# Peptides against a protein of PDB entry 7RZF, part 261

Target 1, 358 residues: chain A of PDB entry 7RZF
Amino acid sequence: PFQEEHLKQLYKIVPIKDIRNLYVTFPIPDLQKYYKSNPGHYLGHLIGHEGPGSLLSELKSKGWVNTLVGGQKEGARGFMFFIINVDLTEEGLLHVEDIILHMFQYIQKLRAEGPQEWVFQECKDLNAVAFRFKDKERPRGYTSKIAGILHYYPLEEVLTAEYLLEEFRPDLIEMVLDKLRPENVRVAIVSKSFEGKTDRTEEWYGTQYKQEAIPDEVIKKWQNADLNGKFKLPTKNEFIPTNFEILPLEKEATPYPALIKDTAMSKLWFKQDDKFFLPKACLNFEFFSPFAYVDPLHCNMAYLYLELLKDSLNEYAYAAELAGLSYDLQNTIYGMYLSVKGYNDKQPILLKKIIEKM
Target 2, 358 residues: chain A of PDB entry 7RZF as posed
Amino acid sequence: PFQEEHLKQLYKIVPIKDIRNLYVTFPIPDLQKYYKSNPGHYLGHLIGHEGPGSLLSELKSKGWVNTLVGGQKEGARGFMFFIINVDLTEEGLLHVEDIILHMFQYIQKLRAEGPQEWVFQELKDLNAVAFRFKDKERPRGYTSKIAGILHYYPLEEVLTAEYLLEEFRPDLIEMVLDKLRPENVRVAIVSKSFEGKTDRTEEWYGTQYKQEAIPDEVIKKWQNADLNGKFKLPTKNEFIPTNFEILPLEKEATPYPALIKDTAMSKLWFKQDDKFFLPKANLNFEFFSPFAYVDPLHSNMAYLYLELLKDSLNEYAYAAELAGLSYDLQNTIYGMYLSVKGYNDKQPILLKKIIEKM

## One batch from the design tools (peptide; made by RFdiffusion4, then SolubleMPNN)

Design b2_p24_8_s3 (from b2_p24_8, 10 letters changed)
Fold by OpenDDE base, seed 5:
Structure b2_p24_8_s3 (fold): chain B 358 residues (1-358), chain A 24 residues (1-24)
Amino acid sequence: as target 1 above (358 residues)
Amino acid sequence: PYIPDNLKVESVQGSEIRAVVYLT
């Protein structure tokens, strides 16, 4: 267990590469025995969320952070870490204290809202999807991972333990949230700007660093983190697949896409999956406009239109990605190209959202 | 993100729908 002397510490680290990173680390109890509820996954899902009202969305809007990762990591025996890691902009490097304040404001929002069973259910459903299709998508990596899992889980549950959430444990979520406090923080800032300002060298890799105590005034500022009205819990993810039925291969299934609809205004080709037998589909739409490439003005207007469309769809991008859906929009010499890929069950919902924004 | 890699759509293997739409 980390003694008090290891808490409230700031590490300024010189990287080899030109990178700017912030690591905010919290020692937490060993949660391995609670794998059926996985409270660290619940919190990592919310803290690491990229949707509207998320921590990342706000920090990006400030121009301070490019990326954010949140979650639990294994430590030594008897403890784990919860880590929030961000990629810093040059401006963000000057606002580290305020970035961490926003982290505690978001954590305070999670405390105020309390554990949400529907969020747990989404995590459960997402994990169930991941489990169900793991073997079909990446068979080669599976055997090596099983050997590691055997150390942590009963043999009967080894295949399912990392994926199948079974128990909603709000008490354990609150317990972990109670460890995510300024008095329990370790901060590391990684930047070349600390070159020549360090006083210590790490023995194993020769990494130069400086260790400082975080001032009590800064700790108090973080302890007094208020509710920031910009932070919101995510909305329900409408793209999570629930139907995984694979339709039988039709007797007339063609090895190539067959023309199933031919009209003056549209053509449609369909090919059933005859190889993988996954509840996935690729939808590809080519929009032909006689005006798309007539002159530079029309080309610029088509480009601007697509950029505005992409911006308007950004609110769905993360939720779709989490649910195993993706979309792509491109300008072509003939007009536009739209692709929707992933699990077929909720593709119509995503497609409808795209069309409603067009 | 805390997105499991298994849920990321790298390459969709499955049924294919192709459509061409002529806009006027």
Scores: peptide ipSAE 0.400, ipTM 0.693, DockQ to the pose 0.596
Fold by OpenDDE base, seed 1:
Structure b2_p24_8_s3 (fold): chain B 358 residues (1-358), chain A 24 residues (1-24)
Amino acid sequence: as target 1 above (358 residues)
Amino acid sequence: PYIPDNLKVESVQGSEIRAVVYLT
């Protein structure tokens, strides 16, 4: 229940640390009762997406933003916030109005495309992964979160409440999107550049800030945000694991990597996990080239090749990360090193993508 | 990323495959 006087406000905040942040905040209804559909999570997944055609990709391309996060946060009783937060560059600090325009252009794109069931399913699958393995990977962190959730959910539902997506509710997604409008915005800019330009002090922490109304002309500019052709929905994440079967420990399993293949062109070692019992693997490849580092020219060419290869793989980096996969490519004195780590189910897909770019 | 960030997997522990490949 934010009154109109609390909307369309700009806060200029002086931080203690040398940070530059933008917070674009929208009051939204309390969505706790809709935990089975979690429309705020759906929107946060898309708005916070880092792949090609994402909001962040565009803002990074302009040199205005380093990082972006989006999602719902609990407010006071009876309402929540949807927050888009970005880390601003020095240049981005000068273009806050345009950054926010791009946010509304992306939101407008989401309205135009409408709710996508496949995106919901992707969120569901990602949450299922997170739920299944959270207790195994971070037991202390998980227990502390559960304790917090117990205040909001029945004990029987606590384990699943944050992660259980069961119902695709396009109506609720549209309802939240309808709240993500310029007339409902609260903007906070955090920068040391506002030092000496503030007129208020926050009572709790002594934070210096200035509050001002966002000009109507700026609100109108954001209201008239058109469809920007650079913004696209993400492609389906092909790296999300679906098979979590843990293979039984072999009787002949060694505590060290065993040589399983030895040829003139390759050697292969394997070690089965005997400690973690996760459906994860670490793939490590060392490529030896007789032409690597023969001379400074070859060294530079190998370096350039690897940089180009990394650049060509950037399109998969975020999707892999979301799916709990990572890859690393490094130059070595003898050639190249490739590592692929994470859930084993889709590692072959990522490895194939890497090899196809090599 | 999106909020909450708790969906990111940090652990890469598991079975290990190591390969050396000689390029000619």
Scores: peptide ipSAE 0.396, ipTM 0.673, DockQ to the pose 0.560; fails the geometry check
Fold by OpenDDE base, seed 2:
Order: C-alpha cells, then structure tokens, then sequence
Structure b2_p24_8_s3 (fold): chain B 358 residues (1-358), chain A 24 residues (1-24)
C-alpha cells in the first residue's frame, strides 16, 4: 500500500509540548493472520530490550537516548508498521543519523544471529504470565480491547489470541526483518527546534511539519551498516516464572508473621498469603552491622558499598522487571535493607544473584 | 521495552518473609 514516494522520507514535526522524539517507522505486511507466531512481538522484544548489549544500552551510553520502544503497530487496512521510538536528549537530537545507523547495526546483528527459538519461548512464557494475571492485576481496559479484537480473531480465540504464542515461525521473523531496511524507512523527528522551519500544516490538528526526502547518501550509509561488536543478543532471562501453583493455607497459618527460624545470627518470620491468593511473595531482609553508622566515615563507606552493589546488580534489573520481579536496596541506620518482590517461583534465583554480589 | 500490549506485571503483595541478619 505504500508507494515508493512515501518511503525514505524525513518528517520534522513541531510539538506542542517540549519533547524530543524520534520515530523510525517501517511499513510491513499485515501480520494479523500470524497471531499464533507474532513475529513483530519477537522483534519488538529484542529491539526494545534494555539489557547489556542492547540497542538502548549503547544509545544511553552515548548520552543520546533516554528511552526506547520497539514494536508492531496496526496501520491502515492491509498493512502494519514496525516502529522504533526513542526519547532524545538534546545531544541525541544532533546525532539522529548516527542513532538510526545504530538501529540498523542492531537489526543487522539480528539478521546475522538468525531467529532464536529460546527467545520465542521467553516471549511465550512472558505472555503466559501476562495473560494469566491480567484480570487480577489490571482490570481496566479489558472490555474495550475485547471489542476491538473481535474484528480480527475467531470468538473462541479472542481471549487468548493476543497473548498465546504457539508457533515458532523463523521464516516470518526473517520476512519482517527483511522489511526493516533503509529503503523502507520513514523517519519522524519531533522537536521544538523546528519551530519556524516548517512549510506544511496538518489539517486535523494544525501540527506544523516539514517533509524532506532522505538523501541517497544517508540511505546508503544505513544500508552499509556493519556489525557493531557492542551489540549482543540478550542472555536468557532466568527469572521468568513457570510455576504458578498456589499452595493451600496451612492449618496453622497465622494472621501475622510467625517466627520460623531463630538463631544467634538470624531471625526469620513467615506469613502465608491469606488475601490475594497469588503466586507472589515479598521478601524483606534487614542486615544489622555494628559498624555501619559508628562514625561519618563508616556511614560514607556503607553508602558507597550500597551504590557499588546496586551498580553491580544493574545487569539483572531489566530481566527481573520483565519477569515481574523487583528488588530494592537501602541503607538503614543499622546497616542495609533488602527487599525482593514479585512472583515467588524465581525469587530464590534473584536473591542468590544479589547475595553473590554482596 | 517493546511496545506494550499491557504485558507489564505489577507487583502485588503475596506471602511475606521477614528476616533479620546480624553481621559481625
């Protein structure tokens, strides 16, 4: 549906709000019929990844981008879009061409590595988590979504179609990747810096913009994107829950935390969930050190230690968040506080990773 | 992140473990 005249275009858009955004958009075929494999979701998961070796990690390291979102969006009838959207820093606004080069370098890395079944499995498992608990955690917007979905899916599959991945289709992943090319790009830059430099006005909202063809030299530069050694596929997310079994309430379950371990070096209290009936837990640890706050030097050392610990754990932060886990570390007047919250299945793994860094 | 199909899981309270650890 997009003619060649609509491709390789740059739009400079003046926002009402003081925002700086970049939209890199690719027309793709309508993938609705492939909802069981959802290749756009697979690619969005990788391109939008925030872990080490990700596109965002590199762009943040350069100070050009704050946030990145990648994924599939519906278009008009018969096509969709794949969009990479970033929040630009002031410096990033000056380096848009290089940012897009890095996007194509990452896409080239995905082509070189090929489709990974384990990544598909992670997407499947994450979607299963989201599907299972969506009604309990986020009741809002369910009805409006169902109405829209009914137009695209058989009635029997409407409830599961958005979430249930069933088929690994590497051919479809490769097909979408083949559409993520410079010759198929539409770029929009949103910045107040374009005020007074526009020549067109959008009819519906009066948005001022300028449209320009992207120079062939720039397109060629992006087409020749090499492999950047800083880009790597993410490691497997060890924190994704797969066991959602809720244990029955014990007969001796107390309405308050009961002391279950008492030693010279530690005390442990436990309270079973009697209200929410979710496969979730909150782990709270208070570490007491007699030296933590003896003097200003020790206080500063304890602070520095915690900052270093947090930095060392940053590699797990995104993976934990995706898996519905969170952790918090704080200095206390007696030492340190650690909290681990979320799905209980993989909490021991995260806790072990934290303790190993300590 | 990827464009959210509302896949973000919020932390809801469940079972609770509290521990005190004495460091020497």
Amino acid sequence: as target 1 above (358 residues)
Amino acid sequence: PYIPDNLKVESVQGSEIRAVVYLT
Scores: peptide ipSAE 0.405, ipTM 0.691, DockQ to the pose 0.538
Fold by OpenDDE base, seed 3:
Structure b2_p24_8_s3 (fold): chain B 358 residues (1-358), chain A 24 residues (1-24)
Amino acid sequence: as target 1 above (358 residues)
Amino acid sequence: PYIPDNLKVESVQGSEIRAVVYLT
C-alpha cells in the first residue's frame, strides 16, 4: 500500500514532553490470519530481547539507548507495521544512523541463522504462562478488546487466539524478515531539539514536525549491513515454569511464618499460601556478617561486592523477568539481603545461579 | 521487551520462605 514516496522517509517530531525516541517502522502484510503462528511475535521477541548478544545490549553498551521495544502493530485495513522503538540517550540522538545500522545488522543475523523452532517453543510456553495467569482486565477494556478481536478471530478462539501459539511457520518468519529492509523503512525521531526546525504541523494534535527523504547513501549503508559478531541469538530460557501444581494447604498451616529450622548458623521460616493459591513463592534471605560494618573499609568492600554480584547476574535478569521471576539484592547494616520472587518451579534454578556467583 | 504487552502479571504472591544466615 505504500508507494516509494512514503518509504525511506525521516520524520523529525517535536514532543510536548522532554522525551527522546526513535521509531523505525516497516510496512508489512496483514498477519492477523496467521495468529496461530504469529511470526511478528517471534521477531518481536528476538529483536526486543534484552539478554547478552541482543540488539539492546549492544546499543546500551555504547550509551545510545536505554530501552528497546520491537513488534507488530495494527495499521489500516490490509497491512500492519513492524516497529522497533528505542528510548534515546542524549548521545544516542547524535548516532541515529548508527543505531539503525545496528538494527539492520541484527536483522541480518536473524536471516543468517534462520527461523529457530526452539525460540518459537519458548514464545509458546511464555504465552501459555501469561494466559494462564493473566490479570482480569477492566470490564470496559475487556469488552472493547473482545469486540476488536471478533473482527479477526473465530468466536471460539477469541479468548485464546492472542496467547496460544500452535504452528511453527518458518516461511512466514522469513516473509516478515524480507520486509524488514532499508528500502521499506520509515524513521521517526522524537526530540525537543527539533523545536524551531519544523515546517509542518499535524492536524489532529498540532504536533510540529519536519519530513525529509533519507539520503540514498544512508539507505545503501544500511543495505550493506554486515554480520556484527557481537550479535548472537539468545540462549534458552531456563526459568520458564512448566509445573504449576498447587500443593494442598497443610492442616497445621499457620497464618504467619513458622520456624521450621533452627541451627547455630541459620534460621528458616515457612508460610504456605493460604490466600492466593498460586504456584508462586517469595524467598527472602538475610545474611548477617560480623564484618559487614566493622569499619568504613569493610562497608565499602560489602558495597563493591554487591555491585559486582549484581553485574554478574545481569545475564539472567531479563530471562528471569520474562519467565515471571525476579530477584533483589541489597546491602543491610548487618550484611546482605536477597529476595527471589515469582513462579516456584524454577526458583531453585535462579537461586542456584545467584549462589554460584556469590 | 516486545509489542504487544497485552499481559498483566499479578504481583508476586504465594508461599513465603524467610531465612537468616549467619556468616563467619
Scores: peptide ipSAE 0.415, ipTM 0.704, DockQ to the pose 0.527

Design b2_p24_8_s4 (from b2_p24_8, 10 letters changed)
Fold by OpenDDE base, seed 4:
Structure b2_p24_8_s4 (fold): chain B 358 residues (1-358), chain A 24 residues (1-24)
Amino acid sequence: as target 1 above (358 residues)
Amino acid sequence: PYIPEQLKVTEVQGDLIEAEIYLF
């Protein structure tokens, strides 16, 4: 376990590849015994959220971060880490202290709101979906993985333990949140900009690095992280599927799309899935407008319209993706194309949201 | 997104850097 001397440390690391990353790491207790509640997953879901009012949304709005991931990671025997990892922009590399301040402001927001059972339920439902529809892993990799997991889980639960959430434990969520403090932080910044500025070499891989103590003033700045009014909990994910019923194959099912509606304003083709038998659908819409490509002005207006539409839908993009839904919007020479793909249950909700923004 | 506990050991250099961070 890290001693106090190993906390509040900054590592400046030279990568082999041209990458810019920030790792904010907290030592946490071993949570493996709590796999049925998985408080680290709950926190990782919220801290790693990409919707409006998320940590990532704020950091992106400032141009400092491209991507963010958050969650628990296995450590050495008897302890774990909670890690927040971000991909830094060139500008973000200059604002690391402020990025970390925003992380602590978001964590403070989570403390202020307290554990939310509905968020746990969403995580549970998402994990159940992921488990149910998990792609078949390659047998060799799967066997090796299972052999490793057998050290941690009862044999009967080994196949499901990573996915099945059963118990809402707000006490454990609060316990982990209490470890996510500036006094417990380890920071690593990965950038080629540290080349020639390091004084140590890592023994195992030869990685060049510099270790520095984080100044007490910086720690205090992070300890005094206020509630930032820009941070909000996510809204409920309305796209999470709950119905996985597969309709029986119709006796007259054709191997090709059949025209099932033909009107002056619309044609509809339908093909039932005869191969995969998944509760998934692909909805494809082609919109025809005689004005879409009539002249350069109309072409540019059609482009701008679609860009504005995409921007207006960004609030739903992440929630849809988490729920296994996707959409695509493209300009065509005849107008526009819309595709909605994924689990069929909530596709009408996503489609309605798209149409309401159009 | 969430970091799943079993980050597939994808040959992502990120895992190496993270492993290095844990060695200290």
Scores: peptide ipSAE 0.010, ipTM 0.436, DockQ to the pose 0.051
Fold by OpenDDE base, seed 1:
Structure b2_p24_8_s4 (fold): chain B 358 residues (1-358), chain A 24 residues (1-24)
Amino acid sequence: as target 1 above (358 residues)
Amino acid sequence: PYIPEQLKVTEVQGDLIEAEIYLF
């Protein structure tokens, strides 16, 4: 484990690729024995959330960050890390201290709200869905993985232990959250802008870097992170599937889509799944407008309309994606195309929201 | 979020139930 001398350190790292990344790392206890509650996953879900009132939403609104991921990572035996990783904009590279302040403000919000059982339940449900409907892994990779995790889990649980949450442990969530403090931070900034400004070389890969102590004044600023009223817990994810019933294959099911509705204003084709037998559907909509491609002005208006529509749907995109739903919106020469894909159970909810925004 | 790579449901490249609705 890192000792006190390894904490409150800033690393400026020169990448090979033209990338700008920030890694905010916290040493945490080994959580492996708590796999049934997985407090690190709970925190990673919230810190890495992309919806309204999230850390990422605020950092994006400032133009500082493109993407954010948060979660636990294995270390050596007896310790782990919690890592918040962001992709930095050029502007964000200039505001790293403020970005980290916002991270601590969000963490402070999580402390103030306390552990939420409903959030744990959503994580449990999402993981159960992911486990049940995971893609087939390559046998060699899968067997090697299983052999590796047999050291950590009972044989009876080895297939499920990485996915299935069983126990809500607010005490463990608070314990991990208590490690997410400025005094326990290690910061790495990855940017080509540090080229020629480094004084050390990593022995194994030859990575050029500079190590600096984070000033006590900066640590103190982060320690005094107040509640930021822009940060909110996510709303409940309405797109999480609960019905996984697979309808029996109809005796007259055709290997191709059948026309099931033909009207002056609509045609509907349907094909039942005869191959995969998953509780998933694909809904494709083609909307025709005689005005969509009539002239350059109408084309641009149709483009702008679709961009505005996409922007208006951003609030649902992340929650839908987490729940295994996706949508696509495209301009066509005839009008627009809409696709809704994923688990069938909550597709009507997503579709309704899309149509209400149109 | 940090989705463990093992939890990344790759797009099942499968013929999902295709319901094509054409509105004229």
Scores: peptide ipSAE 0.012, ipTM 0.411, DockQ to the pose 0.377
Fold by OpenDDE base, seed 2:
Structure b2_p24_8_s4 (fold): chain B 358 residues (1-358), chain A 24 residues (1-24)
Amino acid sequence: as target 1 above (358 residues)
Amino acid sequence: PYIPEQLKVTEVQGDLIEAEIYLF
């Protein structure tokens, strides 16, 4: 376990690769025994969220961060870490203190809102979907993984323990959240910009680094992180599938798409799945406009329209992805192509959202 | 999923928004 002397430290690390990363690390208790509630996953889901009002959305809006990952990581025996890892832009490398301030503002927002049972339920449902429809792993890799985790879980639960949430424990969420404080922080910045500015070498890999104490003024600044009004909890994910019923194969099912609707304004082809028997569908739409490519002006307007449409749909992209839905929008010489793929249950909801933005 | 190449989009001349919905 880290002692107080190991906290409030900044590490400037020189990478071999041209990468810019920030690791904000918090020592936390061993949460392994709490796998049924998995409070670290709850916090990782929120801190790592990519939707409107998320930490990542704000940091991206400033041009400081490309990607963000939040979650628990195993440490030494009886000890874990909670880590927030971001990919830094060149500009973000200059604003690390402010990035971390925003992290603490978001954490403060989570404290102010308190544990949300509906968020836990979404995590539970998402994990249940992931478990149910996980691909077959390679037997050798899978057996080795299972052998490793048998030390942590009862034999009867070993197959499910990583995925199935059972207990909402707000007390444990608050306990972990209470460890995510500036006085408990370890910061690592990884950048080639530290080359020639380091004074230490790591024993095992020869990694050059500099260790500095974070100034008390900076710690105090982070401790006084206000509620930033830009940070909001995510909205409920309306795309999470709940119905996994597979319809029976129709007697007249053809091995090719059949024309099931033919009108002056639309043609509809349908093919039932006769191979995979999954609760998934692919919806493909081609929209035709005689004006889409009539001249360079209309072509550019059609392009701009699609870019604006994509931008307007960004709020749904992450929630859809988490729920195992995806969409694609492309310009064609005749107009526009739309594809919606994934679990069929909530595809109509996503499709409606797309159409409402069109 | 193999989209069979053979659906020749016949050029429908007109203000017709033909939405080809392929449900696969």
Scores: peptide ipSAE 0.000, ipTM 0.324, DockQ to the pose 0.063
Fold by OpenDDE base, seed 5:
Structure b2_p24_8_s4 (fold): chain B 358 residues (1-358), chain A 24 residues (1-24)
Amino acid sequence: as target 1 above (358 residues)
Amino acid sequence: PYIPEQLKVTEVQGDLIEAEIYLF
């Protein structure tokens, strides 16, 4: 276990690749025994959220961060880590202290709101979907994985333990959240900008690094992180599927799309799934406009329209993705193309949101 | 994104950094 002298440390690391990353790491207790509640998953879901009012949304708005991930990681026996990792912009590399301040402001928001049972329920439902519809793994890889996790889970639960949440434990969420404090932080910054500024070499891989103590004044700034009014909990994910019924194959089902509707304004082709038997659909829409490509002005207007539409839909993109839905919008020489893919149940909701923004 | 239970440090260097974070 890390002693006090191992905390509040900053590592400046020289990468082989031209990358800029920030790792903010917290030592946490071993949570393996709490797999049924998985408080680290709950916190990782919120901290790693990409929707409006999320940590990532704010850091992107500043131009400091491209991507963010958060979650627990296994350590040595009896010890785990909670890690927040971000991909830094060139500007973000200059604002690492402020980025970490925003992380602690978001964590403070989570403390202020307290554990939310509905968020746990969404995590439970998402994991249940992922488990139910996981792709077939290669037998050798799967057997090796199962053999590895048998050390952590009862034999009867080993197939489900990684996916199925059963117990809402707000006490454990608060316990982990209480470890996410500035006094417990370990920071690593990865950038080529540290080349020639390091004084140590890692023993195994020869990685060049510098270790520094984080100044007490900086720790104190992070400890005094206030509530940032830009941070909000996510809204309920309306795209999580609940109906997984698969309709029986029609006797007259064709191996190719059949024209099922033909009108002056629309044609509809349909093909039933005869291969995968999944509660998924692919909806493809081609919109035709005589104005789409009539001249350079109309072409540019159609392009700008689609970019604005995509931007306006960004609020739903992440929630849809989490729920196993995706959409695509493209300009065509004839107009516009829309695709909606994923679980069938909530596709009408996503499609409605798209149409409402159009 | 929420990376379930393992921070997939997608970069080989991430695995190294994580190893270093564990070692030190």
Scores: peptide ipSAE 0.010, ipTM 0.430, DockQ to the pose 0.050; fails the geometry check

